# Peptides against a protein of PDB entry 3LCN: the designs that were tried, part 22

Target 1, 96 residues: chain A of PDB entry 3LCN
Amino acid sequence: QYTENLKVIVAEKLAGIPNFNEDIKYVAEYIVLLIVNGGTVESVVDELASLFDSVSRDTLANVVQTAFFALEALQQGESAENIVSKIRMMNAQSLG

## One batch from the design tools (peptide; made by RFdiffusion4, then SolubleMPNN)

Design b2_p13_6_s3 (from b2_p13_6, 6 letters changed)
Fold by OpenDDE base, seed 3:
Structure b2_p13_6_s3 (fold): chain B 96 residues (1-96), chain A 13 residues (1-13)
Amino acid sequence: as target 1 above (96 residues)
Amino acid sequence: SKKEEILEKIKKL
């Protein structure tokens, strides 16, 4: 259950990146799979940086950290809908 | 494509 909700959450975060033209569904799926297979913030960022060299490392780190925080929130009982809503608001308020 | 590259990586996990 957490993996599917996390994919939706990560997809919402990716949707906030300006000029990101990749398939968000598959990128979100890949991020979640890396995390559940033991990835760390550093290792997942390294992997994404190798794929998307046009996206800043800081932006990628922000996405990955959000995923880890979201997973913790889900485990603590927060609904996916609430987390998505927060991310949507953050996307709308982001600079750039 | 990057999509194809991601798909191949996913299949290897």
Scores: peptide ipSAE 0.486, ipTM 0.909, DockQ to the pose 0.815
Fold by OpenDDE base, seed 2:
Structure b2_p13_6_s3 (fold): chain B 96 residues (1-96), chain A 13 residues (1-13)
Amino acid sequence: as target 1 above (96 residues)
Amino acid sequence: SKKEEILEKIKKL
C-alpha cells in the first residue's frame, strides 16, 4: 500500500549522499522491493554494500534504517510529504 | 552505473 510513497521517501534520502552517482530512482525501487519481500536492515545493507562499495556501510545503514522508520511512520498515519520534508532537512544538515 | 545490474536483480524477485 505504501510502496510508491516509500520509493519517493527513500529517493529523497539517497539524494543526500554526497557524490552518489547512481540512478536514485532505481536504487530506491530496489531498496523498497527488498524490504517488502522480507529483507531486514542487515540483509538489505549487505546487498547494497556489495553493489556500492564506494559508499560507507554506515551511510548505507542510515539509508536503510530511514526506510524502515519511514514505513512505520506511513503505517501510523504520517503523510509522505511530511516524511520527505523531514528527510530533506536532515540532508541539509548532514556532513556526509 | 549499476542500473542494469539492479534491474537484473529486480527481475529475480
Scores: peptide ipSAE 0.487, ipTM 0.910, DockQ to the pose 0.848
Fold by OpenDDE base, seed 5:
Structure b2_p13_6_s3 (fold): chain B 96 residues (1-96), chain A 13 residues (1-13)
Amino acid sequence: as target 1 above (96 residues)
Amino acid sequence: SKKEEILEKIKKL
């Protein structure tokens, strides 16, 4: 499966959240595990919102939706490196 | 900590 690549991708997305002081590696791992265990965008967002009320629900939804899209992209043959690069550019643009 | 809480949740999956 693509779980390890997805963890890297989600971590890159989380790294773009300003003032997010949590351990990104473990948050990414948890998100991926929720997804592969049957979570939906809404259920995963609900879980994350219960953990991190300092992060807006919209931001969490953006992270989670990105994870679902990335998983589909991986399954369709896009490389993890390419997906990470796209997210990195998006993070940089958001900060600008 | 949130890290510890996440770790505990992961263990339950």
Scores: peptide ipSAE 0.485, ipTM 0.909, DockQ to the pose 0.818
Fold by OpenDDE base, seed 4:
Structure b2_p13_6_s3 (fold): chain B 96 residues (1-96), chain A 13 residues (1-13)
Amino acid sequence: as target 1 above (96 residues)
Amino acid sequence: SKKEEILEKIKKL
């Protein structure tokens, strides 16, 4: 039920990765699908690391952890818009 | 391509 919102949130997080030249929509979809199919932070990070060796493991872990936290936030009633806004601000700070 | 690889992985989920 939160799948589509989570995709948007994860996409926003991915958009903050400098020089990440991949289709963000599909990467976000894949991350969300891994999560809803029982993936853990560790297993999802491992999968992404195997796909994107040009992105640091720390960066990937940050993306994945953000996804899990966002899912919990959604379940606890926080709006997707608020979560996206927070991520956008964090992206700006990271790039600044 | 990475995109195609992801697509194939998605199909298997």
Scores: peptide ipSAE 0.488, ipTM 0.910, DockQ to the pose 0.851

Design b2_p13_6_s4 (from b2_p13_6, 4 letters changed)
Fold by OpenDDE base, seed 2:
Structure b2_p13_6_s4 (fold): chain B 96 residues (1-96), chain A 13 residues (1-13)
Amino acid sequence: as target 1 above (96 residues)
Amino acid sequence: SKTEEIKKKIEKL
């Protein structure tokens, strides 16, 4: 029920990865689909690592964990806009 | 491309 908002949130997180040249929208969609189809942090990270060997496993794990945390936050009533804002701030801090 | 590969994977889900 939160898939569309989660896609936006994950896309915002992916946008913080330096020199990531793939279509962020499709990557975000794929991550969300993996999660809602029963993926775990480990299984989704493994899949992404197989696709993006130029991105560190730690970075991918951070993206995936953020997605799971965001899903929980949405389920607990936090707005997508608020979550996106937090991630945007985190991205800025990590790049600084 | 990786994007095209992902598109194909998405289609299977």
Scores: peptide ipSAE 0.687, ipTM 0.953, DockQ to the pose 0.857
Fold by OpenDDE base, seed 1:
Structure b2_p13_6_s4 (fold): chain B 96 residues (1-96), chain A 13 residues (1-13)
Amino acid sequence: as target 1 above (96 residues)
Amino acid sequence: SKTEEIKKKIEKL
């Protein structure tokens, strides 16, 4: 139900990673699919780490955890717009 | 490419 909004949210989070030269849309889609099909933080991070060795595991974990929190927030009634805004602000504050 | 690899992975899900 919230998959499309979650894709947008995850994409916003990925956009904050410096020098991430991958198709953000498809990466976001993949992350969301893994999550809604029963993935855990650990299993999704492991999968992403196998694909993107140039991105630190901590960064990947942060992205994945954000996705899980966002999904919960959506389920609790928070708007996608609010969640995206929060992430955008966090991205702007990040140095790398 | 990694994007193409991801596309293939998505198709398998």
Scores: peptide ipSAE 0.687, ipTM 0.953, DockQ to the pose 0.821
Fold by OpenDDE base, seed 3:
Structure b2_p13_6_s4 (fold): chain B 96 residues (1-96), chain A 13 residues (1-13)
Amino acid sequence: as target 1 above (96 residues)
Amino acid sequence: SKTEEIKKKIEKL
């Protein structure tokens, strides 16, 4: 339902991580699948931390929480484009 | 690779 839009949104969030040299598309897909399969913020962060030991747990938690908030926003009727735009601005601010 | 590891994990979900 919202999985494809959520993948795009999560990918945008991941793109804001400095020096993140992983396949963003597959990471985004994996995060979304974990969420729709019943994952919680904690369980998804734990899984990602086991995979990406070079990324701080706080950064991973920020990504995962953003995904959950984005899913809620989509369900409330906000467009994927608007959510992506917000994340892009947040990425720019964090890097600036 | 991590990508391959993730791909395998995705396939098992």
Scores: peptide ipSAE 0.684, ipTM 0.952, DockQ to the pose 0.780
Fold by OpenDDE base, seed 4:
Structure b2_p13_6_s4 (fold): chain B 96 residues (1-96), chain A 13 residues (1-13)
Amino acid sequence: as target 1 above (96 residues)
Amino acid sequence: SKTEEIKKKIEKL
């Protein structure tokens, strides 16, 4: 029930990665699908690392962990808009 | 492309 909101949230997080030259919408969709199909932080990071060797594993882990935290936040009643706003601010402050 | 690869992976899920 939170998949669509989670896609938006993950897309916002991905948008903060400098020089990430991929279709963010599809990457976000893929991440969410992996999560809802039982993926763990580790397994999803491993999958993404195999796809995007130009992005550091730490950066990918940050994206994935953000997704899991966002899912928990959504389940606890936080709005997608609020989560997106937080991520946007974090993107602006992050160096990488 | 990686995007195309992801599209195929999505379809498989």
Scores: peptide ipSAE 0.686, ipTM 0.953, DockQ to the pose 0.821

Design b2_p13_7_s2 (from b2_p13_7, 5 letters changed)
Fold by OpenDDE base, seed 5:
Structure b2_p13_7_s2 (fold): chain B 96 residues (1-96), chain A 13 residues (1-13)
Amino acid sequence: as target 1 above (96 residues)
Amino acid sequence: SLTEEIKKKIKEL
């Protein structure tokens, strides 16, 4: 079970979204719960898009796809710390 | 707030 690590990873990804005013912890938790309850990339994006008007669908899709890739990486043995580090670097590179 | 709405949705799952 990787739900707790996945929440941390998704939170790191959300932290890269500029001007995001919602509680990252709860948004991350909700995304993970949707995934573990059988959500697909499309269904989770649709759910989030119905809630967030200020975040583009492309941005939401990027977050959700990252979550699914991270879950697979965890299952393949990659550490949560390593995944978080990669996302942090990507967040920094996307600035400007 | 949206945060409160999300909290409610979490409880429903």
Scores: peptide ipSAE 0.552, ipTM 0.926, DockQ to the pose 0.921
Fold by OpenDDE base, seed 4:
Structure b2_p13_7_s2 (fold): chain B 96 residues (1-96), chain A 13 residues (1-13)
Amino acid sequence: as target 1 above (96 residues)
Amino acid sequence: SLTEEIKKKIKEL
């Protein structure tokens, strides 16, 4: 399973959100759990949107989609380290 | 808190 790697990846993505005041580790864990329990992009975004008023739906959707893409990348053989590096670069370039 | 709420939700899964 890729759950632990995915948690790390999602945490890196969440770390790019400015002024995010929640525990990134727990949020990442929750996102991954929703995914492995059969969540879709839409259902996970809906769940997160109901919880996080301070984060735009678009931002949440970006996080969730990244998680799903990362999961696929892991399944295709890409290393978690490489995926994290890409996300870190994207975080640095992002305006929000 | 939201963190506590998330913790609760995690435990439910």
Scores: peptide ipSAE 0.549, ipTM 0.925, DockQ to the pose 0.923
Fold by OpenDDE base, seed 2:
Structure b2_p13_7_s2 (fold): chain B 96 residues (1-96), chain A 13 residues (1-13)
Amino acid sequence: as target 1 above (96 residues)
Amino acid sequence: SLTEEIKKKIKEL
């Protein structure tokens, strides 16, 4: 139900990673698919870490945890737009 | 490319 919104949210989070050169749309889609197919924070991080050598495991874990938190927020009635706005602000603060 | 690899993985899910 929330997969499309979650993709947008995860994409926003990925956009905050400096020097990330992969296609954000497809990475976001992949993360969401892993989650909805029963992935855990650990298993999804492990999968991503095997693919992205240039991104730290901590950064990947932050992205994945954000996705899980966002999914919970969506389920609790928070709008995707509001979640995206929060992430955008966090991205700006992290880069500062 | 890594993007192509991800595309393949997506298709498998």
Scores: peptide ipSAE 0.551, ipTM 0.926, DockQ to the pose 0.929
Fold by OpenDDE base, seed 3:
Structure b2_p13_7_s2 (fold): chain B 96 residues (1-96), chain A 13 residues (1-13)
Amino acid sequence: as target 1 above (96 residues)
Amino acid sequence: SLTEEIKKKIKEL
């Protein structure tokens, strides 16, 4: 089970959203729980879009897709630290 | 608040 590592990874991705004014820890936890309960990219994005009216659907989709890719990476043996580092760099590039 | 709403949703899963 990779839920705890995935929460950390999703939190890092959320931290890259400009002007995001919500509790990142709980949002990350909710996203991961939706995924492990059988959510798809579309269903999770729909759920989040209903909650976060100030965040674009494209941004939410980016976060959710990253979570699914990260889960696959973890299952393939990549370390959480390495995945977090990649996301951090992507966040920096997006903000630059 | 949105945080409280999310907390509630988490508990329901």
Scores: peptide ipSAE 0.551, ipTM 0.926, DockQ to the pose 0.938

Design b2_p13_7_s4 (from b2_p13_7, 6 letters changed)
Fold by OpenDDE base, seed 3:
Structure b2_p13_7_s4 (fold): chain B 96 residues (1-96), chain A 13 residues (1-13)
Amino acid sequence: as target 1 above (96 residues)
Amino acid sequence: SLKEKIEEKIKEL
């Protein structure tokens, strides 16, 4: 039910990574796919690390944890628009 | 390519 909204949310988070030149929409889709197929924070980070060795594990973990928090927020009734807005603000305030 | 790498991983799920 929340997969499409979660893709948008994860894409917004990925857009905040400096010098990340990959297809953000496609990467977001893959992250959501891993989560809905039973992935954990650890297992999803491992998968992403195997693809993007130029991105720190801490950064990847931050992206993945945000996805899980967003999924919980959606299940609790928060709108995707509100979640995206929060992430956009966090991206703007991030160091580096 | 990235797409090729991801598609290969998806097939393993």
Scores: peptide ipSAE 0.520, ipTM 0.915, DockQ to the pose 0.567
Fold by OpenDDE base, seed 4:
Structure b2_p13_7_s4 (fold): chain B 96 residues (1-96), chain A 13 residues (1-13)
Amino acid sequence: as target 1 above (96 residues)
Amino acid sequence: SLKEKIEEKIKEL
C-alpha cells in the first residue's frame, strides 16, 4: 500500500547521488521490490553493491536506510510529500 | 545491462 510512495521517495534519494548515471526510477523500483520481499538493510545494500561498484557502500547504505525509515514514517502517517521534501533538503546539503 | 542484471536477480526472489 505504500510501495508507490516509497518508490517516489527512494527515487528522490537516489537523485542526490552525484554522477549516478542510471535509470533512477528503475533502481528505486528494484529497491522497493527487495524491501517488500523481506529484504533487510544489509541484504539490500549487498544487492546494490553488486550492481553499483562506483557508488560507495556508505552511500548505498544511506539510501537503503532512508528507504526503511521512510517506510516506517509512511506507516506512522507522515505524508510522502513531507518525506520527499526532507530528502530534497538533505540532498542539497550533501551536495553543498 | 543493468536491466538484464536486475531481471536475473528478480528471478531468484
Scores: peptide ipSAE 0.522, ipTM 0.916, DockQ to the pose 0.565
Fold by OpenDDE base, seed 2:
Structure b2_p13_7_s4 (fold): chain B 96 residues (1-96), chain A 13 residues (1-13)
Amino acid sequence: as target 1 above (96 residues)
Amino acid sequence: SLKEKIEEKIKEL
């Protein structure tokens, strides 16, 4: 129900990773696919770590946890626009 | 490529 909005949200989070030179939308789509197919934070991080060894596990875990929190927020009635805005602000405040 | 790697992973779902 919230997959398309979640893709946008995850893409915004990925865009905050310094020097991450990948197709952001494609990676976001894959993360959401894993989540809706029963992935956990740990299993999704493991999958991403196998693909992107240049990104720390902590950073990947932060991305994935954000996705799960965003999904819960959507289910509780928060708008995708508000969630994206929060993530954008967080991206501006982080160093990596 | 990344796409190829992801596509292979998707097949495992």
Scores: peptide ipSAE 0.519, ipTM 0.915, DockQ to the pose 0.557
Fold by OpenDDE base, seed 1:
Structure b2_p13_7_s4 (fold): chain B 96 residues (1-96), chain A 13 residues (1-13)
Amino acid sequence: as target 1 above (96 residues)
Amino acid sequence: SLKEKIEEKIKEL
């Protein structure tokens, strides 16, 4: 029920990765798919690391953990818009 | 391609 919102949220997080030249929406969809199918932070990071060896494991872990936190936030009643706004702020800080 | 790789992984789920 929160998968579509989570995809948007994860995509926003991925957009903050510098020099990440992939289909962000598609990658976000895959991350969400892994999560809803029982993936853990570690297992999802492992999958992403196998695909994107140019992105640090720490960066991937940050993305995945954000996804899990976002899912929890959605379940607790926070709006997707608010979560996205927070991520945008974090992305901007990383660029600065 | 990325899509091909991901599609193969999805089949394993």
Scores: peptide ipSAE 0.523, ipTM 0.916, DockQ to the pose 0.580

Design b2_p13_8_s1 (from b2_p13_8, 6 letters changed)
Fold by OpenDDE base, seed 5:
Structure b2_p13_8_s1 (fold): chain B 96 residues (1-96), chain A 13 residues (1-13)
Amino acid sequence: as target 1 above (96 residues)
Amino acid sequence: SQTEKIKEKIEKL
């Protein structure tokens, strides 16, 4: 199980959202819990959209899809550190 | 913020 690493990864992705005033740690934890409890991309996005109307649905979908891809990557042997590094670079590029 | 609501939701999972 990769829940703890996935939380770190999702937190890194969330950190790229500008003006996001929620506790990143708890949002990441909630996303991971929804996924491991059988959530789909759409159901998790729907849940997040109901909570965060200030974040676009497209942005939420990007976060959630990243989480699902990261989970698969972890299961295929990619390190959490490598995944986090990629996301960090993407965050920096999106802000530039 | 929705942080407290999320904390409550987490506790129920």
Scores: peptide ipSAE 0.689, ipTM 0.954, DockQ to the pose 0.890
Fold by OpenDDE base, seed 2:
Structure b2_p13_8_s1 (fold): chain B 96 residues (1-96), chain A 13 residues (1-13)
Amino acid sequence: as target 1 above (96 residues)
Amino acid sequence: SQTEKIKEKIEKL
């Protein structure tokens, strides 16, 4: 029920990866689909690592864990806009 | 680019 908002949130997180040269919208969609189809942090990270060997496993794990946390936050009533804002701030801090 | 491969994977889900 929160898939569309989660896609936006995950896309914002992916946008913080420096030099990531893939279609962020499609990657975000794929991550969300994996999660709602029963993926775990480990299984989703493994899948992404097989696709993006230029991105560190730690970075991928951070993206995936953020997605799971965001899903929980949405389910607990936090707005997508608020979550996106937090991620944007985190992205800025990590690049600084 | 892995985008096309991802598109194919999405279509299967």
Scores: peptide ipSAE 0.687, ipTM 0.954, DockQ to the pose 0.899
Fold by OpenDDE base, seed 3:
Structure b2_p13_8_s1 (fold): chain B 96 residues (1-96), chain A 13 residues (1-13)
Amino acid sequence: as target 1 above (96 residues)
Amino acid sequence: SQTEKIKEKIEKL
């Protein structure tokens, strides 16, 4: 379905977090799995906050909300490449 | 690093 594309998209978003010293691929996979398993923005943020205390809650919320919006965009027919490009531009403006 | 912990969580989902 859209899970693999969403993993790529979330990974791109995570790559924008300064000084984030974690395996981005695994973090992205975990976020996507939480979402498809019925997670909400709040519940996923809570889970991530428990794991990454060095990342602000606002930054984590931004990542998770981006994932939900990206999933909707994919369902509406937007290409993963276009979504990634948008996120890359947003990353250039920095997270946090 | 929380990577190993995340890997364990992924496997349990």
Scores: peptide ipSAE 0.690, ipTM 0.954, DockQ to the pose 0.943
Fold by OpenDDE base, seed 4:
Structure b2_p13_8_s1 (fold): chain B 96 residues (1-96), chain A 13 residues (1-13)
Amino acid sequence: as target 1 above (96 residues)
Amino acid sequence: SQTEKIKEKIEKL
């Protein structure tokens, strides 16, 4: 029920990764699919790490954890727009 | 680029 909003949110988070030369939309979709299919933070990070060795594990973990937190936020009634806004500001402030 | 691999993985899920 929150998959489409979560894809948008994850895409915003991924957009903050410098020099990330992948299709953000597809990566976001994949992350969300892994989560809704029962993935954990650890298992999703492991999968992404196997695919994107140019991105630090810490950065990948940050993306994945953000996705899980966002999902909970959505379930608790926070709007996708508000979550995206927060992530956008965090992206602007983050060095990596 | 891993985009094509991602597409294939998505289709598999």
Scores: peptide ipSAE 0.689, ipTM 0.954, DockQ to the pose 0.932

Design b2_p13_8_s2 (from b2_p13_8, 5 letters changed)
Fold by OpenDDE base, seed 5:
Structure b2_p13_8_s2 (fold): chain B 96 residues (1-96), chain A 13 residues (1-13)
Amino acid sequence: as target 1 above (96 residues)
Amino acid sequence: SRTEEIKEKIKEL
């Protein structure tokens, strides 16, 4: 239902990870697929941690939790554009 | 890079 918007949102969040040289589009797609196939925060983090040992578990957890919150926000009527804007601002602030 | 591995995992879902 909101998978395409969620992919965009997750991609924006991933873009805030420094020195992350994987294809963000595919990583975002994979995260969303794990979620819609019944993944939990813990199970998705475990899967990502097994793939990306160079990214801290806390960072991965932050990405995944953001995805779950974004999905709920979309379901409650918040626009994808608004969610993306918030994440973009947070990414910029984290770099400062 | 894990991109190719992820591509294969995506195909399985």
Scores: peptide ipSAE 0.712, ipTM 0.956, DockQ to the pose 0.893
Fold by OpenDDE base, seed 3:
Formats: C-alpha cells, sequence, structure tokens
Structure b2_p13_8_s2 (fold): chain B 96 residues (1-96), chain A 13 residues (1-13)
C-alpha cells in the first residue's frame, strides 16, 4: 500500500545524485519493485551496481538504505510529504 | 541505454 509513495520518495533521493542522466521515474520504480519482491539492502545494491557502474557503490547504498528507512517511516505513520521534504533538504545540503 | 534495460527488467517483475 506504500509502493506509490515510496516511488516518489526514492525519486526525490535519486534527484540529488549529480550528473545522473537516467530516467529517475523508472529507476525509482525498479528499486521499489526489488524491495517489495523481497530484496535486501545488499541484494538491491548489488543489482544497481551492476547497472550503474559510473555511480559509486556508497552512493547507491545510501539511496537504497534511504528507501528502507522511508518504508519503515511510512509504516510508522509519517507522511510521504514530510519524508520527501527531509530528503530534499538533505540533497541541498550535500550539494551545497 | 540503462533506462531501456531497466524498462525490460521491470516488465519481468
Amino acid sequence: as target 1 above (96 residues)
Amino acid sequence: SRTEEIKEKIKEL
């Protein structure tokens, strides 16, 4: 029930990666699908690393961990809008 | 492209 909100959240996180030229919507969708189909942080990072060799493994791990934390936050009652706002702020700070 | 590859992977899930 949180898949659509999680896609929006993951897309916001991906938008913070500099020089990322792939379609963020589809990458976010793929990450969420991997998670809901039983993926772990490690397995999802491995999959993404095989696709995006130009992005550091640490950056990919940060994206994936954020997705898992966001899912937990949604389940605990935090709004998607609030989570997106936090991520947007973090993106701005990391690129400042 | 990586995007095209991902589109195909999504279809298979």
Scores: peptide ipSAE 0.712, ipTM 0.956, DockQ to the pose 0.859
Fold by OpenDDE base, seed 4:
Structure b2_p13_8_s2 (fold): chain B 96 residues (1-96), chain A 13 residues (1-13)
Amino acid sequence: as target 1 above (96 residues)
Amino acid sequence: SRTEEIKEKIKEL
């Protein structure tokens, strides 16, 4: 029920990774699918780390944790737009 | 590039 919004949110987070040359839409979709299929923070990070060795494990963990927190926020009634805005600001700060 | 690999993984879920 929150999958489509979560994909948008995760995509925004991924967009903050410098020099990330993969299709963000598909990566976001994959992350969300892993989560809704019962993945944990640890298992999803492990999967992503096996795929993206050029991205630090810390960065991947940050992406995944953000996804889980975003899902909780959505369930608590926060709008996807608000969550995206927060992530955009965080991306800007991390790149500044 | 891992995009094609991701696409295949998505099909499996």
Scores: peptide ipSAE 0.711, ipTM 0.956, DockQ to the pose 0.929
Fold by OpenDDE base, seed 2:
Structure b2_p13_8_s2 (fold): chain B 96 residues (1-96), chain A 13 residues (1-13)
Amino acid sequence: as target 1 above (96 residues)
Amino acid sequence: SRTEEIKEKIKEL
């Protein structure tokens, strides 16, 4: 029920990765699909690490953990807009 | 680019 909002949120997080030369929309969709199909932080990170050699495992883990936290926040009643705003601020403060 | 590979993976889910 939160998949579309989660895609937007994950896309915002991915947009903060410097020099990330992939279609963010599709990567976000893939991450969300992995999560809703029973993926764990570890399994999703492993999958992404196998795909994106140029992105550090720590960065990928940060993206995935953010997705899981965002999903929980949505379930607790926080708005997608508020979550996106927080991530945008974090992106501005991080080097990826 | 991994986009096309991801597209195929998405189709499988």
Scores: peptide ipSAE 0.711, ipTM 0.956, DockQ to the pose 0.899

Design b2_p13_8_s3 (from b2_p13_8, 4 letters changed)
Fold by OpenDDE base, seed 5:
Structure b2_p13_8_s3 (fold): chain B 96 residues (1-96), chain A 13 residues (1-13)
Amino acid sequence: as target 1 above (96 residues)
Amino acid sequence: SKTEEIKEKIEEL
């Protein structure tokens, strides 16, 4: 199971959201728990949208889809470190 | 706060 690595990955993705004042660690944990308990992209986005109306639905969808892709990547053998590095680069580019 | 609400939701799962 890749839950702990996925939490780290999702946290890195969330860190790219400007002016996000909630605890990244707990938000990441919640997203991962929703996924491993059978959530879909749409159902997880719906849940997050109900919590964070200050974050656009598109941004939330991007975070959630990244989580699902990362889970698949982990299962296919890609390292968490490599995935985190990619996300970090994407975050930096989006802020530029 | 939203964080506290999430903490409670996590505990319920």
Scores: peptide ipSAE 0.687, ipTM 0.951, DockQ to the pose 0.856
Fold by OpenDDE base, seed 3:
Structure b2_p13_8_s3 (fold): chain B 96 residues (1-96), chain A 13 residues (1-13)
Amino acid sequence: as target 1 above (96 residues)
Amino acid sequence: SKTEEIKEKIEEL
């Protein structure tokens, strides 16, 4: 239901990671699939950490928690566009 | 590659 919007949102969050040289589209898809398949913040972070050893666990946790919050926001009626805009601003602040 | 590994994992879910 919200999977496609969530993929876009997670991709935007991943795009804010400096020096992240991975396929963002596939990573976002994988994160969303793990979540809708019953993953928790901890289990999804563990999976991602095993794949991306060059990315800090804290950074991965931040991405995953953002995904869970975004899913809740979507369910509460917030538009994907608004959520993406917020994340974009957060990315800019973290890089500035 | 990591992309191929992820693609394989996606297909297995």
Scores: peptide ipSAE 0.686, ipTM 0.951, DockQ to the pose 0.777
Fold by OpenDDE base, seed 4:
Structure b2_p13_8_s3 (fold): chain B 96 residues (1-96), chain A 13 residues (1-13)
Amino acid sequence: as target 1 above (96 residues)
Amino acid sequence: SKTEEIKEKIEEL
């Protein structure tokens, strides 16, 4: 029920990664699918790390943890728009 | 490409 909103949120987070030269929409979709299929923070990070060795594990972990927190926030009633806004501001402030 | 690889993985889920 929150998958589409979560895809948008994860895409916003991925957009903050400098020099990330992949289709963000598909990466976001993949992350969400891994989560809804029972993935954990650790297992999803491991999968992404195997795919994107040019992105630090810490950065990938930050993306994945953000996704899990966002899912919880959505379930607690926070709007996708509000979550996206927060992430956008964080992206602007982050150095990497 | 990694995008194509991800597309394949998505189809498998």
Scores: peptide ipSAE 0.687, ipTM 0.951, DockQ to the pose 0.820
Fold by OpenDDE base, seed 2:
Structure b2_p13_8_s3 (fold): chain B 96 residues (1-96), chain A 13 residues (1-13)
Amino acid sequence: as target 1 above (96 residues)
Amino acid sequence: SKTEEIKEKIEEL
């Protein structure tokens, strides 16, 4: 029920990865689909690592964990807009 | 491309 908002949130997180040249919208969609189809942090990270060997496993794990945390936050009533705002701030801090 | 590969994977889900 939160898939569309989660896609937006994950896309915002991916946008913080420097020099990431793939279509963020499709990557975000794929991550969300993996999660809602029963993926775990480990299994989703493994899948992404196989696709994006130029991105560190730690970075990918951070993206995936953020997605799971965001899903929990949505389920607990936090707005997607608020979550996106937090991630945007985190992205800025990590690049600084 | 990786994007095209992902598109194919998405279609399978």
Scores: peptide ipSAE 0.685, ipTM 0.951, DockQ to the pose 0.855

